# Ledger of designs, part 198: peptides against a protein of PDB entry 8HF1

Target 1, 320 residues: chain A of PDB entry 8HF1
Amino acid sequence: NVMLYATKPTEVMVSFPHQEQVLTVTRLISAEIEKFYVSLDLMNIGVQPIRRSKSLQCLRDPSKKSFVKQLFNDFLYQMKEYGIYAASIAIISLIVEFDIKRRQAETLSVKLMHRTALTLCEKIRHLLVQKLQDMTYDDDDDNVNTEEVIMNFSTPKVQRFLMSLKVSFADKDPKDICCLVFVERRYTCKCIYGLLLNYIQSTPELRNVLTPQFMVGRNNISPDFESVLERKWQKSAIQQFRDGNANLMICSSVLEEGIDVQACNHVFILDPVKTFNMYVQSKGRARTTEAKFVLFTADKEREKTIQQIYQYRKAHNDIA

## One batch from the design tools (peptide; made by RFdiffusion4, then SolubleMPNN)

Design b2_p23_2_s1 (from b2_p23_2, 10 letters changed)
Fold by OpenDDE base, seed 1:
Order: sequence, then structure tokens, then C-alpha cells
Structure b2_p23_2_s1 (fold): chain B 320 residues (1-320), chain A 23 residues (1-23)
Amino acid sequence: as target 1 above (320 residues)
Amino acid sequence: SSNEAFLQRLRDAGLDVTDLTEE
């Protein structure tokens, strides 16, 4: 049990300036989503028969509108927290989801709702890609995946994270690396994974050094919502990480579900540590004094974060 | 120490770093 081991890794806090990306493109995207919400509220999609499945699926708003709004709200969060480059990756996941939902629609009205959402996602994708291309001379989509573009269109938090990775792993032997990256939200895992793939590919010092994977926690709400494909992919990703075929794993709350990930020599906490369990479980993966445990905090939240960590340590020492 | 060298490399990269290692 990870909770029983007092770990004393090298614990580092990296501070970053709190900068809201005040880009015209982000304002435009937010305004388009708000307009879409008004239109969505006016859509009559009919009363969907409440399938009496005893699973927490029944708690989903029978209108399916809440799910559409959730995906766009999650996207807006990613754009704000990670930047427009990460948003350009995140929007693809929405496109895929809405296309699936459009094809699975049982009614014309639901099909039209998902089609409208999909059209908005394509517009957002175009706006984001166009903005990324402003730094490139060539209209080639591959030119937006450079280290420079990734860094310039990422939030200060993500910039410091990428810099920390480069410093930590530049020109190291891949076999000596076992890295965990913790994020708060499930959908962030895939977004940061895509960002890291592009960053690693564009960074010669990390190319052939880091091989990332991602793992999302089980939906606490219903194992039935996890596609068989998602479960298979999670098992494969874990196995690749165990076998050393991947040496960096991005995960959200997976440790709470008893997934035994091996001890790692590097643990990064990209998002704020909000719970005692998250702190203890993530830190418990850095088992040696030579292991690195790296936290990221906004400058304005630095002192509050330090105090919270000391409280967690005290609470842990009282139990251990 | 390996730890101090790590902290220094982060600082040399221009990162604002606070050491929170437990004693």
C-alpha cells in the first residue's frame, strides 16, 4: 500500500506567472460557444425515453444537451489552463465524439444537434490552426508542431512543465527513465499526451529518449460508460509502461482505483494538488530520495500551496 | 548532490524553483 511508505523524494515546486492568454482568437471562440449554448437551449430534441438502466447513466440529463455543454466547457477549461496549442489538440477529441454521437443519433433532432456541435468544433479547429500558423511561413500543418510554436502558444504552466522535462531528460538513456505525469481531469490526459508527442518529436534532445503513454481513470460513475476500446487501450498502455516500452505515463486519479503503477524516479504534478489522497498517492510513487517529485503552482498561490503541502505531510505522518 | 545538481539545472534553465524536500 503506497500510503504506508514514508517517501522523502526530492520535492520541487516550480512557480509560474498567472497569465490569462488574452488572445482575440480565445475571445472569439468563447463567444461562438456562448452563442451555440443559446441556440442549443432553444433546440427541441424531444423527451428521450429514460432507459431504466440502474446504472448512473440515468442521472444524465435525458436531453443530452448537458453532455454537449460539458464537452465544450471541458474544452474551454483546457484552452484556458494549457493554451491554444493544447486546445487545437483537445478540439479533435470533441470532433471525434460528436461525430460518433451524430452517427448514433436515434432521432433527426438529436442528429442535427450533434451536427451543429460538430460544425462549431470544425470552425474552432480552423481558428486555432490559423492562429498557430501565424508563426509559420508555410501553410503545411506539420509546421505548427515545432518546439517554438508549442512553447509560444502554451500557458506559462505548460511552458515550465516542458522546460522541466527537457532539463530532466535531455540526452538520457531511455531505460533509466520512469516518469509519471499527473493531471486532474481525464480528458486532459489525451490532450497533454498529444502535446508531448509533438514536443518530443520537435525536440532533438528528447527524441528517442521519451516515449509517452496516457491512462485515464475508470469513470467512477459507471464502468458501462467506458467503451471496451478504452479499457483495452488502458490495459495496453499500462503494460507498455510496465514493460519499459513507454517511460512516461500521463494519468488522472488512476492511483485511487488501485492500478498498481511501478515506482518511478520522476513524478510531475501538472495541475494543483486538491486532495490529501492525491498528494500521498502521487508522492508515494517517488519512493527513493533520488526520485524527483515536481509540483507546479501559480505565483499567487505559492504560499497557499506550500502550507497545504505541509498540512498534508503532517496528516500523513500522523497516520504512518 | 544529485539533488542539488538537479535543482541547479532547473534554475539555470530560468525556472523559479523552491526546494520542498523533507528533512
Scores: peptide ipSAE 0.670, ipTM 0.966, DockQ to the pose 0.757
Fold by OpenDDE base, seed 3:
Structure b2_p23_2_s1 (fold): chain B 320 residues (1-320), chain A 23 residues (1-23)
Amino acid sequence: as target 1 above (320 residues)
Amino acid sequence: SSNEAFLQRLRDAGLDVTDLTEE
C-alpha cells in the first residue's frame, strides 16, 4: 500500500521560460497537416463494417479517419511540448504505424488513405532532418545526434530536464541510481526514450552511467494494437529495471496500476501534474532516505503549481 | 545537508529552483 510509508523526499520545482519557439519549419509542418485534414475529410473511404467487437472500441470513427487525425494531433503536441529534435524521433513512430495500417487495409480506399498519411510523414521527416542538419557543417547523419543539436532543438522544458539529469547523475556509480521519469502521454514515453538514448551517448559524463528503458500502460492502446511484441517488451523492460540492468525507467500513468517497482532514489515529473492520484503515486515511489522528487513548471504557471501541490498535500494529510 | 547541496548544484548549473520539501 503506497500510502503507508510517509517518506518525505526532497521536493524540487524547476521553472522554465514559456517560449513558443516559433520556427518557420514548425509553422510549415502545422500548415501541411491542416491541408491534409481538409483532404482527408473529402476522402470517400466507404462505410466500414462496424465490427461489433464487444469492446467500446466500436465507438471510434468507423471510417478510421479519427485515428489518423489523433496520431497527427499527438505528433503536433510532442513537437510543441518537446521540440524539433523530439519531433524527428516521434515522426518515425507514425511512419511505422501508418505502414502497418496500409498493409492491413481491407479496401483500396483505406489503403490509399494510409498511403497519403505515410507520404506526409516522410515529407515531415525530411523537413525536420534538414532543419537539424542546418547546424551541422558536415553531411554525416551522425552529426545530428550531438549534445549541442539536442539541446538547441529542444524546448526550455526538455533543456532543463536534461540539465537536471546531468547534474544529478554525472560520473555516479550506475548501481546507486534508481530513477523514474513520468510523462503524461503514451507516445511521449517512446519519444523521450529515443531522445535520452542519443543524449546519453553524446554526453561522456552519462555514458555507462544511465541505462534507460520505457514502459507504456495497457489502457491507452486499442487491444487490437497491443501486439504480443509490446507485452513482451513491457515484461522485459520491467525485469531489466528490477535486475538493475536498467536504472532509468520512463513511464506514463501506468504505475497507477500497481506495478511494484522497487523504491527509487530519483523521480522526475516531466509534464504538469494534473491529478491528486498522479502526485501521490509518483511521489510515493521516491522512498529512499535521500530520495529526490523533481517537478518541471512553466514560469507563468509557477504560482498555480505551488498552490496545487499544497492542496494535494493537505488532502493527503487529511486522509493519512 | 545533502539536500541543500543538491539544490545548490542545480542552481550552479543555471536552473531556477524552488524548494518544496515538506517540513
Scores: peptide ipSAE 0.675, ipTM 0.967, DockQ to the pose 0.811
Fold by OpenDDE base, seed 4:
Structure b2_p23_2_s1 (fold): chain B 320 residues (1-320), chain A 23 residues (1-23)
Amino acid sequence: as target 1 above (320 residues)
Amino acid sequence: SSNEAFLQRLRDAGLDVTDLTEE
């Protein structure tokens, strides 16, 4: 029972322009992924032996093709929602995953499938990095991890988020900071974590102020398949946040699972609040009137977002 | 108030902010 204490944090909505960054590079990457899907559908990888383990494993595409497509679809989503810079971080996670899957492949056909996916990821990585370098006027400074590059190649949403972090935490004592950042997707946690590490390192006002961590939601679909390593990592990340060794935690739906995260003085909702439960649980982490609860919305969705928040408040007050 | 100062700092940074704090 998360006692839904009626908390009245400072609640702020930050609006951002809906700019579709129509970059030629993003179109090219999307087209390359689509071509890959056509080739992937033509690959005969055989029927993978259904490991007779319990019922929920049957939802795994026996071809393992669905998992490959899911990773690329999640990448495309991250590129669209967070920008080219975030995509350059996200693609590394795909490379790591496909390399693991390639090594674990039981058949030559499955090995080839993951190798082809990996080759595409390396091509995408090159295209992204090249585009990030095009803005570095200094041919000699291969450092694409500057505050300027991060800001310029991030979506308006991410730009406003980073600006809000800088305003909130510049030159503060790290001990006075307890921040949660909520995102919708588990893969976004790691992507935004990587982006924040680079942003914090490139921003003098934040470099020794913010220490981020991320927490991946338990795969409700298969809690048994969370690697022992992922569980250990989650426990370690939570413990670091509890001990104050990390003062910013990036979370997905993890709070729904009753993870005992302490009360925070800042809560950022990077993605749209889609459910009453998400609103109440995230806001319930901002327990003081001095705590800040910050939402981000596109200008076109501003009124709809306001109305939705008022509906959630009313519903919460009717239950409390 | 600390809250108004926070809102003002966001505005000074060029952010479009709406105060939705419950009364």
Scores: peptide ipSAE 0.668, ipTM 0.965, DockQ to the pose 0.768
Fold by OpenDDE base, seed 2:
Structure b2_p23_2_s1 (fold): chain B 320 residues (1-320), chain A 23 residues (1-23)
Amino acid sequence: as target 1 above (320 residues)
Amino acid sequence: SSNEAFLQRLRDAGLDVTDLTEE
């Protein structure tokens, strides 16, 4: 039994300023969503038959209104946590989802509800893109995907993350990179993936160095067809990462269940470590010699984060 | 050490970095 002395990774905490810079555009978007919620509550969509899908899925509100609110709440979270640039990518996922739901609507009232949600998403997208363009003297949509625009319209957390990636991987051989990026929420994986694609493409030092992929945990029982496409995408993404065709994988914390991802030399935790399992599992992926494990924390939460890590280490040592 | 060099590169980039490596 070769006790593979799990080489303890280099653990780095990167602190970022907690700037609650509420931009006027984010206030406008939040207000429009709140107005929409009031309108949504007044919509008579009838009692939808509870399709008892046998799976222990959370009691989907038979009205489907709760799902609409959840998507917008998740969007608002992304806009707050990752910034306007990330929000401009995240809103596209809502547009796609509401268009699918609109097409699948069994009643005119439900169709109208999803159409109204879709119209709001298009308005939000326009407001976000317009704000991104305010820094670009050029009306060309391609000009909003520059390193400068991405950095300026990202939260301090995302800025520090992107800087850390650039420092870590500039001028490295792509073959020497095996990087995981952990995020808390499943929908964030796709958002950060889109952001990274644009950032890497706009950053010459990274363009031929990093090839990102994203993985959403298996429990996406999305509607049957989306679930098949997502499952196919996940399998393909994992395979590309295993084959070295991708060297950076964005994962949600739901990777708890047994995805045998190879030993990585870099692990980034973009979101706060909220659970012992997340800490142990994510850190446990940084297994190579001289592996780096990088955490991000707000300055105000720095001491709390240090204490939490200490507690997790103690708990892990008591179980081991 | 390669670790110290990594930390220094992050600091040189203007990042506020705390080393939390287990002893």
Scores: peptide ipSAE 0.674, ipTM 0.967, DockQ to the pose 0.856

Design b2_p23_2_s2 (from b2_p23_2, 9 letters changed)
Fold by OpenDDE base, seed 1:
Structure b2_p23_2_s2 (fold): chain B 320 residues (1-320), chain A 23 residues (1-23)
Amino acid sequence: as target 1 above (320 residues)
Amino acid sequence: SSNQEFIEKLREAGLDVTDLTET
């Protein structure tokens, strides 16, 4: 029980300016997704035979439309919260998922729906990549993966996170690093993982220092073929992190009680701490006084965040 | 302390840092 550990890590809150990225490209993408939702609602997908797919998700969305909207809403969230660079990575996950669903489609109407979603994702990808290329004046996709492009097209939150990583880990011994990065959403793990791979590769001080991996909570794994691959990935990622072959692990907040991740010397909370359990579980991974626990908050939410942390501490002390 | 040095390094990098360490 992580709650039983009185941990007093170095607890730091990094504030960032609450700037809504008002890019024309983000507005255009949002408008294209909204137009797609109108079109999607008009699509006659017919009554899908309720095949005994043990997937609770197949039971919740017999038309498969709600799941398509969920993925695009999660993409829009990532674009807003992490920036257009992160969005260029996030859209690839949608492309992969819709392509699998297109191939698995039992009806022509469902196949067409996923094909239309894919076509939109490719359009979005091109719009994002084109905007990233505006800085390089080069058509080479590899040139968009520079530290400068990543920083300029990331939100202030992500910029401060990357700066905090660079300060924390520049030129350190990889063996001395055990870092957790907590995010709220499943798809954010993959997005931030891809962003970190590119950032680390473009940052000489980190290139041979940080080896990132990611884990998604088991409760978010649908019992489909992707879930088997994701379960294999998770087992491999956990093992690499235990063996010290990976020293930075990106986790969704739904770490089941059964993922015994080691005590870490660095814990970053990239997304707002919304629950007492998330605070206690994440902080309980930073078990030493020398461990660093870093939170990120918008400047406007700074006071509210501080008050919430003090309430969580009080509640923890009242249970102990 | 190693903790103060960490906070100082973050501030030197231009980060707006609030120390919330429990005493």
Scores: peptide ipSAE 0.661, ipTM 0.963, DockQ to the pose 0.775
Fold by OpenDDE base, seed 3:
Structure b2_p23_2_s2 (fold): chain B 320 residues (1-320), chain A 23 residues (1-23)
Amino acid sequence: as target 1 above (320 residues)
Amino acid sequence: SSNQEFIEKLREAGLDVTDLTET
């Protein structure tokens, strides 16, 4: 029980400025998605057969308009919270998902809906890649994955996170590192994983030091073939982290599912801590004598975040 | 302390750092 061990890690809050400047490309992409929602609402997809899955989790039929809107809303969140570079990785996951749904479509109308969504994703991908290339003089696709491009097209939050990783782990022995990175949303795990792979590869001080993996919670995927592949991936990723073949694990709120990950020496919370359970469970993973627990907050929310942490500590000490 | 050195290294990198370590 993680609550029984009062671990006192070094607890640090890193503040970042609020991003005031919205790029023209971000506004264009948002406007294209809004136009698509108007068109989507006018599409006649017919009455979808209620897939009687025995689990109440089937409320989100992947053939429904609401599921398509959810994926684009999650993409817009990734673009806003993590930046254009992270969005260029996130859009690939939407392309893959809509291509699968297009192939699995039982009706011509549903097939057309997913095809239209896919066409929009390809347009968005082109706009993002073109914007990343504006800083590169050479047309080579490999040139968009530099430390400079990643840093310049990331939000202040992501910039401070990457800087904190570089300071924490530059030229260290990989065996001395056991790091967790917590994010709020499931789709963020894969997006930040792809960003970290490229950042580590572009940063000489980290290239042979950090080996990332990611883990996604069970709750949101349809019980079909994707859930079996995801369960296999999760087991493999956890095993690699236990065996020391990976030393950095990106997680969503999966710690609530009782995944027994070893004691870590570094824990990063990339997104705001919204619950007492998230605070206690994540901090409870920083168990080594010199463990570090690092939080990220916007400057505007600094005082509110400090007060919330003190309230959680008081509540935890009153239960212990 | 190793903890103070860690906070100082983050500040030297230009990070705005608040120490919240529980005493």
Scores: peptide ipSAE 0.665, ipTM 0.965, DockQ to the pose 0.788
Fold by OpenDDE base, seed 2:
Structure b2_p23_2_s2 (fold): chain B 320 residues (1-320), chain A 23 residues (1-23)
Amino acid sequence: as target 1 above (320 residues)
Amino acid sequence: SSNQEFIEKLREAGLDVTDLTET
């Protein structure tokens, strides 16, 4: 019985324009990924030896190709939802993953598949970085991490989120801040974390105020695939947040059942609230006196979002 | 109230803000 102490937080919805920023670079990247999918489907990776280790579902050959496609589809989603700056961070995670898979490949054909995916990621990274540099007169990679570049190459949603953080936390005492940021997808946590690190470092009013961390929910489905390193990182991040060494935690919505996180004074929901549980659990973390609960919605979805929130409130009151 | 001040600061920053606070 989590007694939802009914501290009704200040509940705010920030609207943002639905801009399909179809940049030429995003079209080129999407076209290169589609060409790669055609080539990937034609690749003969051969029948993978069924390692009879009991619990490892022998990911048949389709699963290896499907995993590669999933990572690129997740990247395309991040580029669309968060912008090309966030995509420049997200692509690094794909590079790391495909390099690991390339090194772990048991066959030359699988090694070649992951090498081809890696080469595409390197090309995509170059295209993204080049586009970020187009606004900078300096060829120095450090110049792409300015507040201006981050803001200009982020989606309207991310821009409003960053503005809301700046307004909320400029010149505050770090000790007075306990902030959660909820995102839908696990891979988004690391992407938004990297974006926030660069934004905070480039924003003098936040540099000594916000210390971000990220946490990915326990994958109950596949604890075997969580690296020992990732599990150690998650435990360390949670502990730093509990100890007050970090005051902003980025969480995926999959955290529903398990995170006994302390009461927070700010909760931001960066992605659309898709479930009753997500709404109740995230709002239920805004428990301090005068806690703030901030939602982000596209202008076109504003009325639908309001109606959905009222339905969730009604359903919660009918159960309470 | 600190809550109204928070909402007004967001609006002053040029954000389109709807107050949905439960009464």
Scores: peptide ipSAE 0.664, ipTM 0.965, DockQ to the pose 0.804
Fold by OpenDDE base, seed 4:
Structure b2_p23_2_s2 (fold): chain B 320 residues (1-320), chain A 23 residues (1-23)
Amino acid sequence: as target 1 above (320 residues)
Amino acid sequence: SSNQEFIEKLREAGLDVTDLTET
């Protein structure tokens, strides 16, 4: 029982304009992924032998095609929600995953499928990097990891998040910082982690102040199939955060899994709060009145978000 | 208060900030 203490942190909602960055590059990438899906559906990879052992493996499409589509759909989501800069980091994670799957392929047809996916990822990476370079004034400065490039190629939500971090942590002692960043999707944790590493390195006021880490939520579908490596990494990340070797933790739904994370003085909710449980658990990490709880909302959803927060507060007070 | 100072600093940075702190 996480005793949900009624906490009254400083609760702030940061609004951002709903700008669909209609970039030609994002349309091109989406169209290339759609063409790839048509090609993928036509691929005969054979019926994969259902390894009889654990019932939950039946949810893995025996074709392995669903997993490929899931990764690209998650990439498209990240590109839309976080911007081109975040997408340039997210695509690297797909490249790594498809290269692993290609090497682990038991059949030539499955190997070819992952190779085709990998080739598409490299094309997407090239398109993204070229677009990031279009804003570098110096043709010779291949450094797409400047504060300006990160900000310009991030969505308004991510821009406001980065600004909020800079304001919150500029010139602070690293020891006084305990920050949580909540995101909806497990893949977003790694993407935002990579973005933050580059942003912190490019921002002198945050350099040596913030040390980010991330946690991937356990696969709710199959905690048993979580790789020994992923479990070791999660334990290490949690331990680093407990020991103060990391002072900013990016997490997805991790609180629902009963992961014992300490109380934090800053909690950022980067994605919309969709459930009462998410609201109460995330806010329950901001245990003092001095703690900051920061929400991000699109301007168009501002009123709806306010009303939802008031409903969650009422519901929490009725059970506390 | 430290809380108001935080909100003011966010606004000074050009952020659209709504204070939702429970009273």
Scores: peptide ipSAE 0.658, ipTM 0.963, DockQ to the pose 0.764

